# Designs tried in a protein design run: peptides against a protein of PDB entry 3EFO. Part 34

Target 1, 262 residues: chain A of PDB entry 3EFO
Amino acid sequence: SQLADLYKSCETDALINFFAKSAFKAVLHQPLKVIREILVNQTAHMLACYRKNCASPSAASQLILPDSMKVLPVYMNCLLKNCVLLSRPEISTDERAYQRQLVMTMGVADSQLFFYPQLLPIHTLDVKSTMLPAAVRCSESRLSEEGIFLLANGLHMFLWLGVSSPPELIQGIFNVPSFAHINTDMTLLPEVGNPYSQQLRMIMGIIQQKRPYSMKLTIVKQREQPEMVFRQFLVEDKGLYGGSSYVDFLCCVHKEICQLLN

## One batch from the design tools (peptide)

Design b1_p18_1_s2 (made by RFdiffusion4, then SolubleMPNN; from b1_p18_1, 9 letters changed)
Fold by OpenDDE base, seed 1:
Structure b1_p18_1_s2 (fold): chain B 262 residues (1-262), chain A 18 residues (1-18)
Amino acid sequence: as target 1 above (262 residues)
Amino acid sequence: SHLLIDMSNPEKADVYPE
């Protein structure tokens, strides 16, 4: 059917870019609450339409996601949690204006990375391999005290270190003997020159490649105060200012779909 | 083709950007 073909041709990254720019434009003349409701409603309606007209029958307890939109909910939740769409006093007007302008000028690839960062397990690097480590889900549940992770969203880059991260890796990256010796005020990794350090730098370079903005590196130690900022980029988790977790949002969308169809 | 998520256990859903 024509409708089925439409869903097959949809690209989630393009949709999110469109929704983001549309919403951020609407901020100028519509209440934030209304904009958020529209976004959720549009998401639910698209998925409800698919369930009704394109999908094979399934239990009401199941959420049906077309392949082309399977990651739409997670991106939509990230969009909804962006400071531009939040009316919290803790968020400055300048910050909202800044992020709004940034997204309004972003291409599809840029906005995709912006809303859902890459989180790479650096501690798993194989110095004998040129392959990049597979990104893990942006959630605290995927971090480990023994791990080292690199996070990037096109604007910011974080190197997160667990409290029990391997001393050998710390030495390899920072040329210091232990976790306690790492200086988190530094914004550049030292050029240690060993294979692990070189590989990490290469990965960082690849991430930075073709990005319109230079990402400043922030070193983050687990359980230290700056980690709070880092955790805000774990977009699948519950937001600081009332944003839902990914799981909660799935439930919300599913509920609305059921209401539309039943 | 589509993906089915059991919403009785949504935390088990393994749908994320790759």
Scores: peptide ipSAE 0.654, ipTM 0.966, DockQ to the pose 0.868
Fold by OpenDDE base, seed 4:
Structure b1_p18_1_s2 (fold): chain B 262 residues (1-262), chain A 18 residues (1-18)
Amino acid sequence: as target 1 above (262 residues)
Amino acid sequence: SHLLIDMSNPEKADVYPE
């Protein structure tokens, strides 16, 4: 059907870019609550329409996602959790304005990375491999106390270190004997020169490639205060300022779809 | 084609950007 073909041709990255810019424009003349509701409603309506017109009947307990839009919910949730759309007093007007302007100028690829960061398990690197490590889901559940993770969203880059990070990796990256010796005030990795360090730098370089902004590196130690900032980028988790987890958002969308169709 | 997520156990859904 024509409608089915339409869904097949949809690009989630383009959609989320459009929704983001539309929403961020709307904040100038509409209440944030209304904007959030509209975004959720639009998401639900699109998926409800698919379920009604394009998908074979399935159990009501199942959420049906067209392949082309299977990651739309996760991106939409990330958009909804952006500080621009949050009406929390803890968020400064300046920060909202700043991020709003940034997103308004972002291309499709930029906004995709911005809303859902890359989280790379650096501790599992094979120094002999030319392949980038596979990104893990942006959730605390994917972190490990023994792990080292690199997070990047096109604007910020974080190197998160677990409290039990391997000393050999610590030494390889920072040229210090232990986790405790790592200086988190640094914004550049030292030129250690070993294969692991070189590979990490290479990865960081690749991530920085084709990005419109130079990402500042922030070193984050687990259980230290700055980790709180880092955790805000774990977008699948529940947001600090009231944003839903990815799972909760799926439930929300599913509920709304059911309400629309039943 | 489409993906089906069992909403009785949404936490088992493995849909994320790759």
Scores: peptide ipSAE 0.646, ipTM 0.965, DockQ to the pose 0.880
Fold by OpenDDE base, seed 3:
Parts: structure tokens; sequence; C-alpha cells
Structure b1_p18_1_s2 (fold): chain B 262 residues (1-262), chain A 18 residues (1-18)
């Protein structure tokens, strides 16, 4: 059908870019609560329409996502949790204005990365491979105390180290004997020169390529104060300022879809 | 096609950007 073809042709990254810019434009003359409600409503309506007109019948307890939009909900939740759309006094007007302007000028690829960062398990690097490690989900549940992870959203880059990170990797990256010796005030990795260090630097370089902004590196130790900032980029988790987790958002959208179709 | 998520156990859904 024509409608089915329409859904197949949709690009989630383009949709999110559109929704973000539309919402961020609307903040100038609409209440934030209204904007958030509209975004949720639009998401639910799109998916409800698909369920009604394009999908085979299924149990009401199931959420049906077209392949082209299967990641739309997670991105939408990230958008809803952006500081620009949050009515919290803890967020300065300047910060909202800054991020608003950033997103308003972002292309499709940039906004996609901005709303859902890449989180790479660096501790699994194969120095013999030219491929990037597979990204993991942006959630605390995907971190491990034994792991080292690189997070990038196009604006910021974090190197997160678990408290039990392998000493050999720590030495390979930082040229220090242990986790405790890592200086988190540094913004550049040392030129250690071993294959692992070189591979990590290569990965960082690839991530930086084609990005309009130079990402400053922040070293983060698990359980130290700067980790709180890092955790804000784990976008699938519950937000610091009242935003829902990805799972909670799925439930919210599903409920609204059911209401629309009842 | 489409993906079905069992909302009785949504945490088991493995849908994320790749």
Amino acid sequence: as target 1 above (262 residues)
Amino acid sequence: SHLLIDMSNPEKADVYPE
C-alpha cells in the first residue's frame, strides 16, 4: 500500500532532526509542557497509524515498530530529556540557549549522534583489527567495573574507566601502573606508542573525523565526582531531572497508542 | 516488516541504534 511504502521510506535520523528543530523552535513561543506532550503525541500517532493500517494484527500487549522507525522511540526519549525541553531551575537559561542553537544548526548525522552517543567498549579492542568495536547501549547496565569505555556525542568525548580496569590496559593507555595513578585532569592521552595505545588513538581519530566540532577528551574514573557528568550521557537511563528511561518511555508510548486505537 | 516488543517485559527488548 501507499502508506506502507511511506513508512518504508522514512529515515529515523531525518525524523529526529526534524522533530528536534521543530521543538526547539517552538520553545520560543510555547510552554515546554505542551511541546513535550506534542512530541509524545506525534510519536504515538505515527505508530498507531502503522499498527492500524500497515501491520498484521497482534496482541494488545505488544508494541509494533516498523523497521524504519524501530529506533525512533529511543531517540524521541533522548530529545524529550534534552535540557532545552526541561523545566528545571537547575538548568541555566544560558545552557538551554546554547544547546538550542547547537541543535538548530546540526545536520542529520550530527543530531543523531548528539542525541544518542556512541559508547564503545575499548577494553575489547583487537589491535589486529581495523574495525571499530561494536557500540553498546548507552546505559549504566552496559558498563562493567572491569571495562574501559569511550563515549562520544559529537561534542564531548569521555574515556570511562572501571575501578577494576585491567592494569595492563591502564598501563598501555596511560603509562601508569594502576587505576589510582590515572590523572583525570588530563585532556590528552599520552603518546605511549604501543599497539593498544595506537589503536585507541586511531579509533578516537575516526570518531572525530567528519565532526564539525573538536571533541575535548575527559577522563572519568568510576565512582569519582566527574562520573556524575558522564552518566548524564547514558541516555537510556532515567534522567537526572525527571526524564524517563527508555523502557519507561516505551511503556508510555504503548499506552498512548492503545488509547488511540481503543 | 516490523518488530514486535512484548510490553509485559519491555526491558528484554533489544532495540537501539547500531
Scores: peptide ipSAE 0.651, ipTM 0.966, DockQ to the pose 0.859
Fold by OpenDDE base, seed 2:
Structure b1_p18_1_s2 (fold): chain B 262 residues (1-262), chain A 18 residues (1-18)
Amino acid sequence: as target 1 above (262 residues)
Amino acid sequence: SHLLIDMSNPEKADVYPE
């Protein structure tokens, strides 16, 4: 059917870009609460329409996502949790303005990475491989105290170090003997020159390629105060300022779909 | 084609950007 074909042709990355720009434009004229409600409603309506008209009958306890929109909910949740759409007074107007302007100028690929960062397990690197490590889900549950992770969203790059990060990797990356010796004030990795350091730098280079901005590197130690900033990029988790987890948002969307169809 | 998520256990959903 024509409707089925429409859903097949949809691209979530394009949709989220459109929704983001539309919402960020609306911020100038509408209350944030209204904008958030509209975004949720639009998400639910699109999925409800699919369930009603395109999907085979399924149990009410199941959420049906067309393949083209399977990651729409997670992106939408990320959009809803962006500081531009949050009403919290802790967020400065300058920060909102900055983020708004950034997104308003982003292409589809840029906004995709911006809303859902890449989180790479650097501690699993194979120095003999030319392949990038597979990205893990952006959640604290995927971190480990023994791990080292690189997070990038096209604007920022974080190197997160677990408190029990392997000393050999710390030595390889920072040329220091232990976690305690890592200077988090640095914005550049030292050129240690060993295979691991070279591989990490290569990965960082690949991530930086074709990005419109040079990503600032921030070194983050687990359990130190600056980690709180890093955690805000773990977009599947609950936000600091009342944002929902990915799971909670799925439930929210599902409930609204059921309400629309019943 | 579509994906089904069991909302009785949404935490088990393995849908994320790749």
Scores: peptide ipSAE 0.650, ipTM 0.966, DockQ to the pose 0.874

Design b1_p18_1_s3 (made by RFdiffusion4, then SolubleMPNN; from b1_p18_1, 8 letters changed)
Fold by OpenDDE base, seed 1:
Structure b1_p18_1_s3 (fold): chain B 262 residues (1-262), chain A 18 residues (1-18)
Amino acid sequence: as target 1 above (262 residues)
Amino acid sequence: SSLLVDMSNPEDADLFPE
């Protein structure tokens, strides 16, 4: 059907870019609460329409997402949790203005990465492979105390180290004997020269490529104070300033869809 | 094609299989 074809042609990354820019334009003239409600409503209506007109029959307890929009909810939640759409005193006006302007100028690829960071388990690197490790979901639940993860959102880059990170990897990356010896004030990795270090640097280079901004590297140790900043980029988790987790948002969207259809 | 998410266990949904 024509409608089915429409959904097939939709791309979440383009939609999120559109919704972000439209919302960030609207903040100049509409209350934030209204903007958030509109975004949720639009999400629910699109998915309700799909369920009604395109989807095969399924139990009411199931959320049905077309393939083209399967990640729309998670990205929409990330948008809703952005500081531009939040009215919190902890967020400065300058920060909101800055991020607003950034997103207003972002292309589809940039906004996609901005709202949902790439989180890579670099402790699993195969030094013989030129392929990037498979990204994991941006949630604390996907981290491990034994792991080392690289996170990038186009503006920031973090290297997160678990408290039980392998000493051999620490030595390979930092040329220090243990986790305790890692200097988190560094903004650049040392050129150790071993295959693992070289591979990591290559990966970082690939991530930085074609990005309009140079990403500052922040080294983060698990359970140290700076980890709190890193955790803000685990966008599927509950937000610091009242934003919902991905799961909570899915439930919200599902509930609204059910209300629209029943 | 559609992704079906069991809302009894939404956390189990794999939205990023690749």
Scores: peptide ipSAE 0.348, ipTM 0.863, DockQ to the pose 0.728
Fold by OpenDDE base, seed 4:
Structure b1_p18_1_s3 (fold): chain B 262 residues (1-262), chain A 18 residues (1-18)
Amino acid sequence: as target 1 above (262 residues)
Amino acid sequence: SSLLVDMSNPEDADLFPE
């Protein structure tokens, strides 16, 4: 996928792994506010250095990202929005401790997927293809009421269904006639045995492959209460418990870069 | 090479161009 190709060419995954572990270690002895500020400052300093020393002259209104750090801001924002670095009463201490412990042991590939989930448009499946659908950006803007999306972050797997999901796909995947008939309490897809079912299961298998943890499947219907949990994984959007959208974060970083260079 | 984002319209930036 386009996203996958980009990640392969970027060193951001290693940087994020390092920053995450460093930050999550620091949580034990430094205020969260300080940790977040350090992360933002580090991001700005790295990019400011590039702009000053490596980049061609450009307008001050432009943010310049080297190829090796092309997705650094988006991943950094994801890190900053992780529950470990958020101090909100809605997030239990246990959850924060759990995720902290998980990330502290994650390799580069694991942390990459953890912070920026893979979001696949399942409704576009070609049952005769062995290729995975191209991942889309983790934002509500990329969802479709007519679509079905599979999201995975190495720990959780969600199958999100739009309210207008194609009945034929619903029938193929769940063996029910309509969206309304889908049971969201199930954690396993039925073995329907048709090409759609088989293809989806294959995709899920590929996603699960070489992951250290078995991802539990959660089926989510659009506009139902559980969708709120799913939306937390749309990491480019504004977070429910705080944190900026990706766009807002870019603006923040850009301003800081300008301050460093002026 | 580098990605250039016009911060006047950051929402329109193609962060993952081909």
Scores: peptide ipSAE 0.348, ipTM 0.872, DockQ to the pose 0.562
Fold by OpenDDE base, seed 3:
Structure b1_p18_1_s3 (fold): chain B 262 residues (1-262), chain A 18 residues (1-18)
Amino acid sequence: as target 1 above (262 residues)
Amino acid sequence: SSLLVDMSNPEDADLFPE
């Protein structure tokens, strides 16, 4: 059917770009609550339509996603949790305006990375390989106290250090003997010159490539106060300002779909 | 094709953007 073909041709990254720009444009003329409701409704209606007209019958307890939109919900949740669409007083008007303007000018690839960061377990690096480590899901559950992770969203770059990060890696990256000795005020990694350091720098370089903005590096120690900023980029987790976790959002969307179809 | 997510255990769904 024409409808089935439409769903097959959809690209989530393009959809999110469209929804983001549409929503951010609407912010100037519509209440945030209304905009958020529209986004959720559009998501639910789109998926409900697919379930009704394109998908094979399945149990009501199942959420059916076309392959082209299998990650639509997670991105939509990220959009909904963006500061531009939040009415929290803790978020300055300037920050809202800034991010709004940024997204309004972003291409599809940029907005994709912006809404869902790349999180890399760099503690697993093989210095003999030139391949990037596989990204992990942006959730605290994917972090490890023994791990070191690099997060990037096209605007910011974070190096997160677990409290039990390997001393040898700490030495390799920072040229200090232990976690406690790491200076988190630095925005540049030292030129240590060992293979691990070189590989990390290479990875950072690759991430920075083709990005329109230079990402500032923030070094974050686990359990220190600045980690809270980092955690905001773990977009699958529950937000600090009332945003839902990815799982909660899925449940919400599923419920709405069921309501539309029953 | 379609991806089926068991909403009894949605956290196990492979819905990670590549």
Scores: peptide ipSAE 0.368, ipTM 0.883, DockQ to the pose 0.891
Fold by OpenDDE base, seed 5:
Structure b1_p18_1_s3 (fold): chain B 262 residues (1-262), chain A 18 residues (1-18)
Amino acid sequence: as target 1 above (262 residues)
Amino acid sequence: SSLLVDMSNPEDADLFPE
């Protein structure tokens, strides 16, 4: 059917870009609560329409997503949790204006990375491989106290170190004997010169490649104060300012779909 | 094709960008 073909041709990254820009434009003349409701409703309506007209019959307890939109809920939740759409006094007007302007000028690829960062397990690096490590889900549940992770969203880059990070990796990256000796005030990694250090630098270079902005590096130690900032980029988790987790949002969307179809 | 998500365990669904 024509409708089925439409869903097959749909690209989630383009949709998110569109929704983001539309919402960020709307903040100038509509209440934030209304904007958020519209976004949720649009998501639910799109998926309800698919379920009704395109999908094979399935149990009501299941959420049905077309392949082209399988990550739409994740990205939509990230959009909803963006500071521009939040009515929190802790967020300055300047910050909202800044991020609004940034997103309004972003292309599809840029906005995709912005809303859902890459989180790479650096502690699993194969120094002999030219391939990037596979990204993990942006959630605290995917971190490890024994691990080292690199997070990038096109604007910021974080190197997160677990409290039990391997000393050999710490030595390899920072040329210091232990976790305690790492200086988090550094914005550049030292040129240690070993294969591991070189590989990490290469990866960082690849991530930076073709991005319109130079990403500042922030080194973050687990359980230190700056980790709170880092955790804001774990977008699948519940937000600091009351935003839904990925799971909560899925449940919300599913409920709305059921209401539309029943 | 469609992806079915079991809402009893949605966190295990393959619903993140590559």
Scores: peptide ipSAE 0.364, ipTM 0.883, DockQ to the pose 0.866

Design b1_p18_1_s4 (made by RFdiffusion4, then SolubleMPNN; from b1_p18_1, 6 letters changed)
Fold by OpenDDE base, seed 4:
Order: C-alpha cells, then sequence, then structure tokens
Structure b1_p18_1_s4 (fold): chain B 262 residues (1-262), chain A 18 residues (1-18)
C-alpha cells in the first residue's frame, strides 16, 4: 500500500531533526508539558497508524515498529530528556537557550549524533585494525570498571576510565603507571607515540571529522565528581532531572498506542 | 519489514542506533 511504502521510506533521523526543531521553536510560546505531550502523542500516533494499517496482526503485548523507525523511540526519548524541554530549576535559562540555538541550526546528521551519542569501547581496540570499534548502547549497564570508553555527541567528547582500567592501556594512553596518576584536568591526550595511543588518536580524529564544532575532550574517572556530567550523556538511562529511561519510555509509548487502537 | 518487541521484556529490545 501507499501507506506502507511511506513508512518504508521514512527517515528517522530527519523526523527527529524536524521534531526537535519544531519542539524547540514551540518552547517560546507553549508550556513544556504540552510540548512533551505532543511529542509523545505524535510518536504514538505514527506507530499506531502503522500497527493498524501496515503491520500484520500481533499480540497486544508486542510493540510493532517499521524497520525505518526502529530507532525512533530512543531518539524521541532523548529529545524529551533534553534540557530545553525539561522544566527543572537546576537547568539554567542560559543552558536551555544555548542548546536550543545549537539544535535549531543542526543538520540531520548533527542532531542525530547530538541526541544519541557514540559510545565506543576503547579498551577493545585492535591496534592492527583500521576499523572503529562498534559503538555500545548509551547506558551505564554497558560500561565496565575494567573498561575505557570514548563518548562523543558532536559537541563534547569524553574519555571515561573505569577504576579498574588496565594499567597497560593507561600507560599506553597517558604514559602514567596507574589510574590514580591520570590528570583529569587535561583536555588533550599526550603524544605517547605507541600504537595504541596512535590508534586512539586516529579514532578521535575520525569522530571529529566533518563535525561543525571542535569537540573538547574531557577525561573522566569513574567514581569521581565529573562522572556525573558524563552520565548525563548515557541517554538510555533514567535522567537526572526527571527523564525516563529508554525502557520506561517504550512502555509509555506502547501503552499509548494500545489506547489509541482499543 | 516490521520490528517486534516483546513488551514483557522491553529491556531486551534491540532498538538502538548502530
Amino acid sequence: as target 1 above (262 residues)
Amino acid sequence: GSVLVDMNKPEEADLYPE
């Protein structure tokens, strides 16, 4: 059907870009609560329409998405959890204004990366490989105390180190003997010159490529105060300021879809 | 095609950007 074809051709990244800009424009004249409700409603309506008109019958306990919108819910949740759409006193007006302006000028690729960061397991690097490590889901559950992770959202870059990060990797990256010796005030990695260091720098370079802004590097040690900032970028987790986890959001969307169709 | 998620186990959903 024409409708089925439409769903097949839908680009989630474009939709999220549109929703983000629309929502961020609406912030100027509509209550945040209303904007959030509209976004959830629109998401549910799109998926309900698909279930009704395009999908084969399935159990009510199943959430059905077109393949083209597979990642729509996660991005939508990220959008909903953005500081621009959160009405919390802890979030400054300046921060909201800043991020609003940023997103309003972002292209599709930029907004996609902005809302859902890349989280790369650096501790798994093969120095002989030219391939980037496969990104992991942006959740604390995907981190490990033994791991080193690079997170990038197009604006910020974080190098997160577990408390039990391998000393050999620490030596390779920072040229220091242990986790405790890492200087988190540094915004640049030292030029150690070994293959691992070079590989990491290459990866960072690739991530930085074609991005409109130079991403500042923040080195984060697990269990130190700055980790709290890093965790805010683990967008699948429950937000610090009232945002839902991805799982909870899926349940919410599913519930609303069922309500629309029943 | 369609992606199906068992909402009895939403934590097992494989719906994230690649």
Scores: peptide ipSAE 0.623, ipTM 0.962, DockQ to the pose 0.886
Fold by OpenDDE base, seed 1:
Structure b1_p18_1_s4 (fold): chain B 262 residues (1-262), chain A 18 residues (1-18)
Amino acid sequence: as target 1 above (262 residues)
Amino acid sequence: GSVLVDMNKPEEADLYPE
């Protein structure tokens, strides 16, 4: 059917870019609460329409998404949690304006990475392989005290180190003997020159490639104060300023779909 | 095709960017 073909041809990355720019434009003449409601409603309506007209019958307790939109909810939640759409006094006007303008000029690929960062478990690197490690979900639950992770969203880059990260890797990356010796004030990795260090640098280079902005590196130690900033980029978790976790958002969307169809 | 998620266990949803 024509409708089925429409969903099949849908590009979620393009949609989220459109929704983001549309919402950020609407900020100029609509209340933030209304904009957020519209975004949720649009998400629910699109998925409700699919369930009603395209999907095979299934239990009401199940959420049904077309393959083309399987990641739409997570991106939508990230959009909803962006500072531009939040009504919190803790967020400065300058920050809102800055991020608004950034997103308004982003291409599809840029906005995709911006809203859902890449989180790479670099402690699993195989120096004998040229392949990048598979990204993990952006949640604290995916971190490990024994791990080292690289996070990038096109604007910021973080190297997160667990409190029990392997001393061998620390030595390989920083040329220091232990976690305690790592200087988190540095914004560049040292030129250690070993295979692991070189591979990490290569990965960082690949991530930086074709990005419109140079990403500043921030080194973050687990349980230190700066980790709070890093955790804000774990977008599947509950936001600091009232944003929902991804799980909570899925439940919200599902509930609204059910209300539309029942 | 469709992706089905059991909303009794939403934490197990495989709906994230690859």
Scores: peptide ipSAE 0.625, ipTM 0.963, DockQ to the pose 0.888
Fold by OpenDDE base, seed 2:
Structure b1_p18_1_s4 (fold): chain B 262 residues (1-262), chain A 18 residues (1-18)
Amino acid sequence: as target 1 above (262 residues)
Amino acid sequence: GSVLVDMNKPEEADLYPE
């Protein structure tokens, strides 16, 4: 059917781009609460329609998505958690305006990365490989005190270091003996020149490639104050300013779908 | 095709960018 074909051909990244721009335009004329409700409603309706008209019957306890939209919920949650759509007084008007304008000009690929960052386990790098390490889910649960992670969303780049990150890697990256010696005020990695450092720089270069903005690098130590900023980019977790976790959002969407179909 | 998620275990959902 045409409807089935439509869902099959759907591109979630394009949808999110559209929804983001639509929502960010709407903030000029509609209350944020209404905008958020509309986004959730649209998500639920799209998925409810699929379940009703395109999917095979399944248990009510199951969430059913077309393959093409399997990542729609996570992106939608990220959109809902964006500061532009949050009414918290802790978020400055300038910040809202800044991010709004950024997203309004983003292409599909840019917005995809923006809403769901890449989180790479740098501590697992194979210096013999030119391939990027597989990204992990953007959640604190995927971090390790023994690990080093690179996070990038097209605008910001963070190098997160666990308190127990290997000294040899710290030395390889920063040319210092230990975690305590790392200077988090620097925005550039030193030119250490060893294979590990070179590979990390290569990876950073690849991530930066074809991005419209030069990403500022922030070095983050676990359990230090700046880590709080970093954690805001772990988009699957609960947001600081009232945003839902990915799991909570899935439950919310599922509940609404069930309500629509019953 | 369709992706099925057991909402009794939403934390196990494989619905994230690869």
Scores: peptide ipSAE 0.627, ipTM 0.964, DockQ to the pose 0.894
Fold by OpenDDE base, seed 5:
Structure b1_p18_1_s4 (fold): chain B 262 residues (1-262), chain A 18 residues (1-18)
Amino acid sequence: as target 1 above (262 residues)
Amino acid sequence: GSVLVDMNKPEEADLYPE
């Protein structure tokens, strides 16, 4: 059917870009609560329509999405949790204005990375490989105390180190003997010159490539105060200033879809 | 095609960017 073909041709990254810009424009004229409700409703309606008209019958306990919209919910939740759409006094007007303007000028690829960062397990690097490590989901559950992770969202770059990260990797990256010796005030990695260091720098370069802004590097030690800032970029988790986890959002969307169809 | 998610186990959903 024409409708089925339409869903097959959907580009989620473009949709998210559109929804983000539309919502961020609307904040000037509509209450934030209304905007958030509209976004959720739109998501639910799109998926409800698919379930009703395009999908094969399935149990009510199942959520059904077209392949083209596989990642729509996670991005939508990230959008809903953005400071521009949050009614929290802790968020300054200046910060909201700043992020609003940033997103309003972002292309499709930029907004995609902005809303859902890349989280790379650096501790798994193969120095003999030319391939980037596979990204993991942006959640605390994917971190490990023994691991080192690089997070990038197009604007910020974080190097997160677990408290039990391998000393040999610490030596390789920072040229210091232990976790305790790492200086988190640095914004640039030292040029140690070993293969691991070189590969990490190369990866960082690749991530920076084709991005409109230069990402500042922040070194983050697990359990130190700056980690709280880092955790805000673990977008699948529950937000500090409110907003649902990705799991909770899925449940919410599913519930609304069922309500629409029942 | 369609992606099916068991909402009894939403934490296992394979709905994330690759």
Scores: peptide ipSAE 0.624, ipTM 0.963, DockQ to the pose 0.895

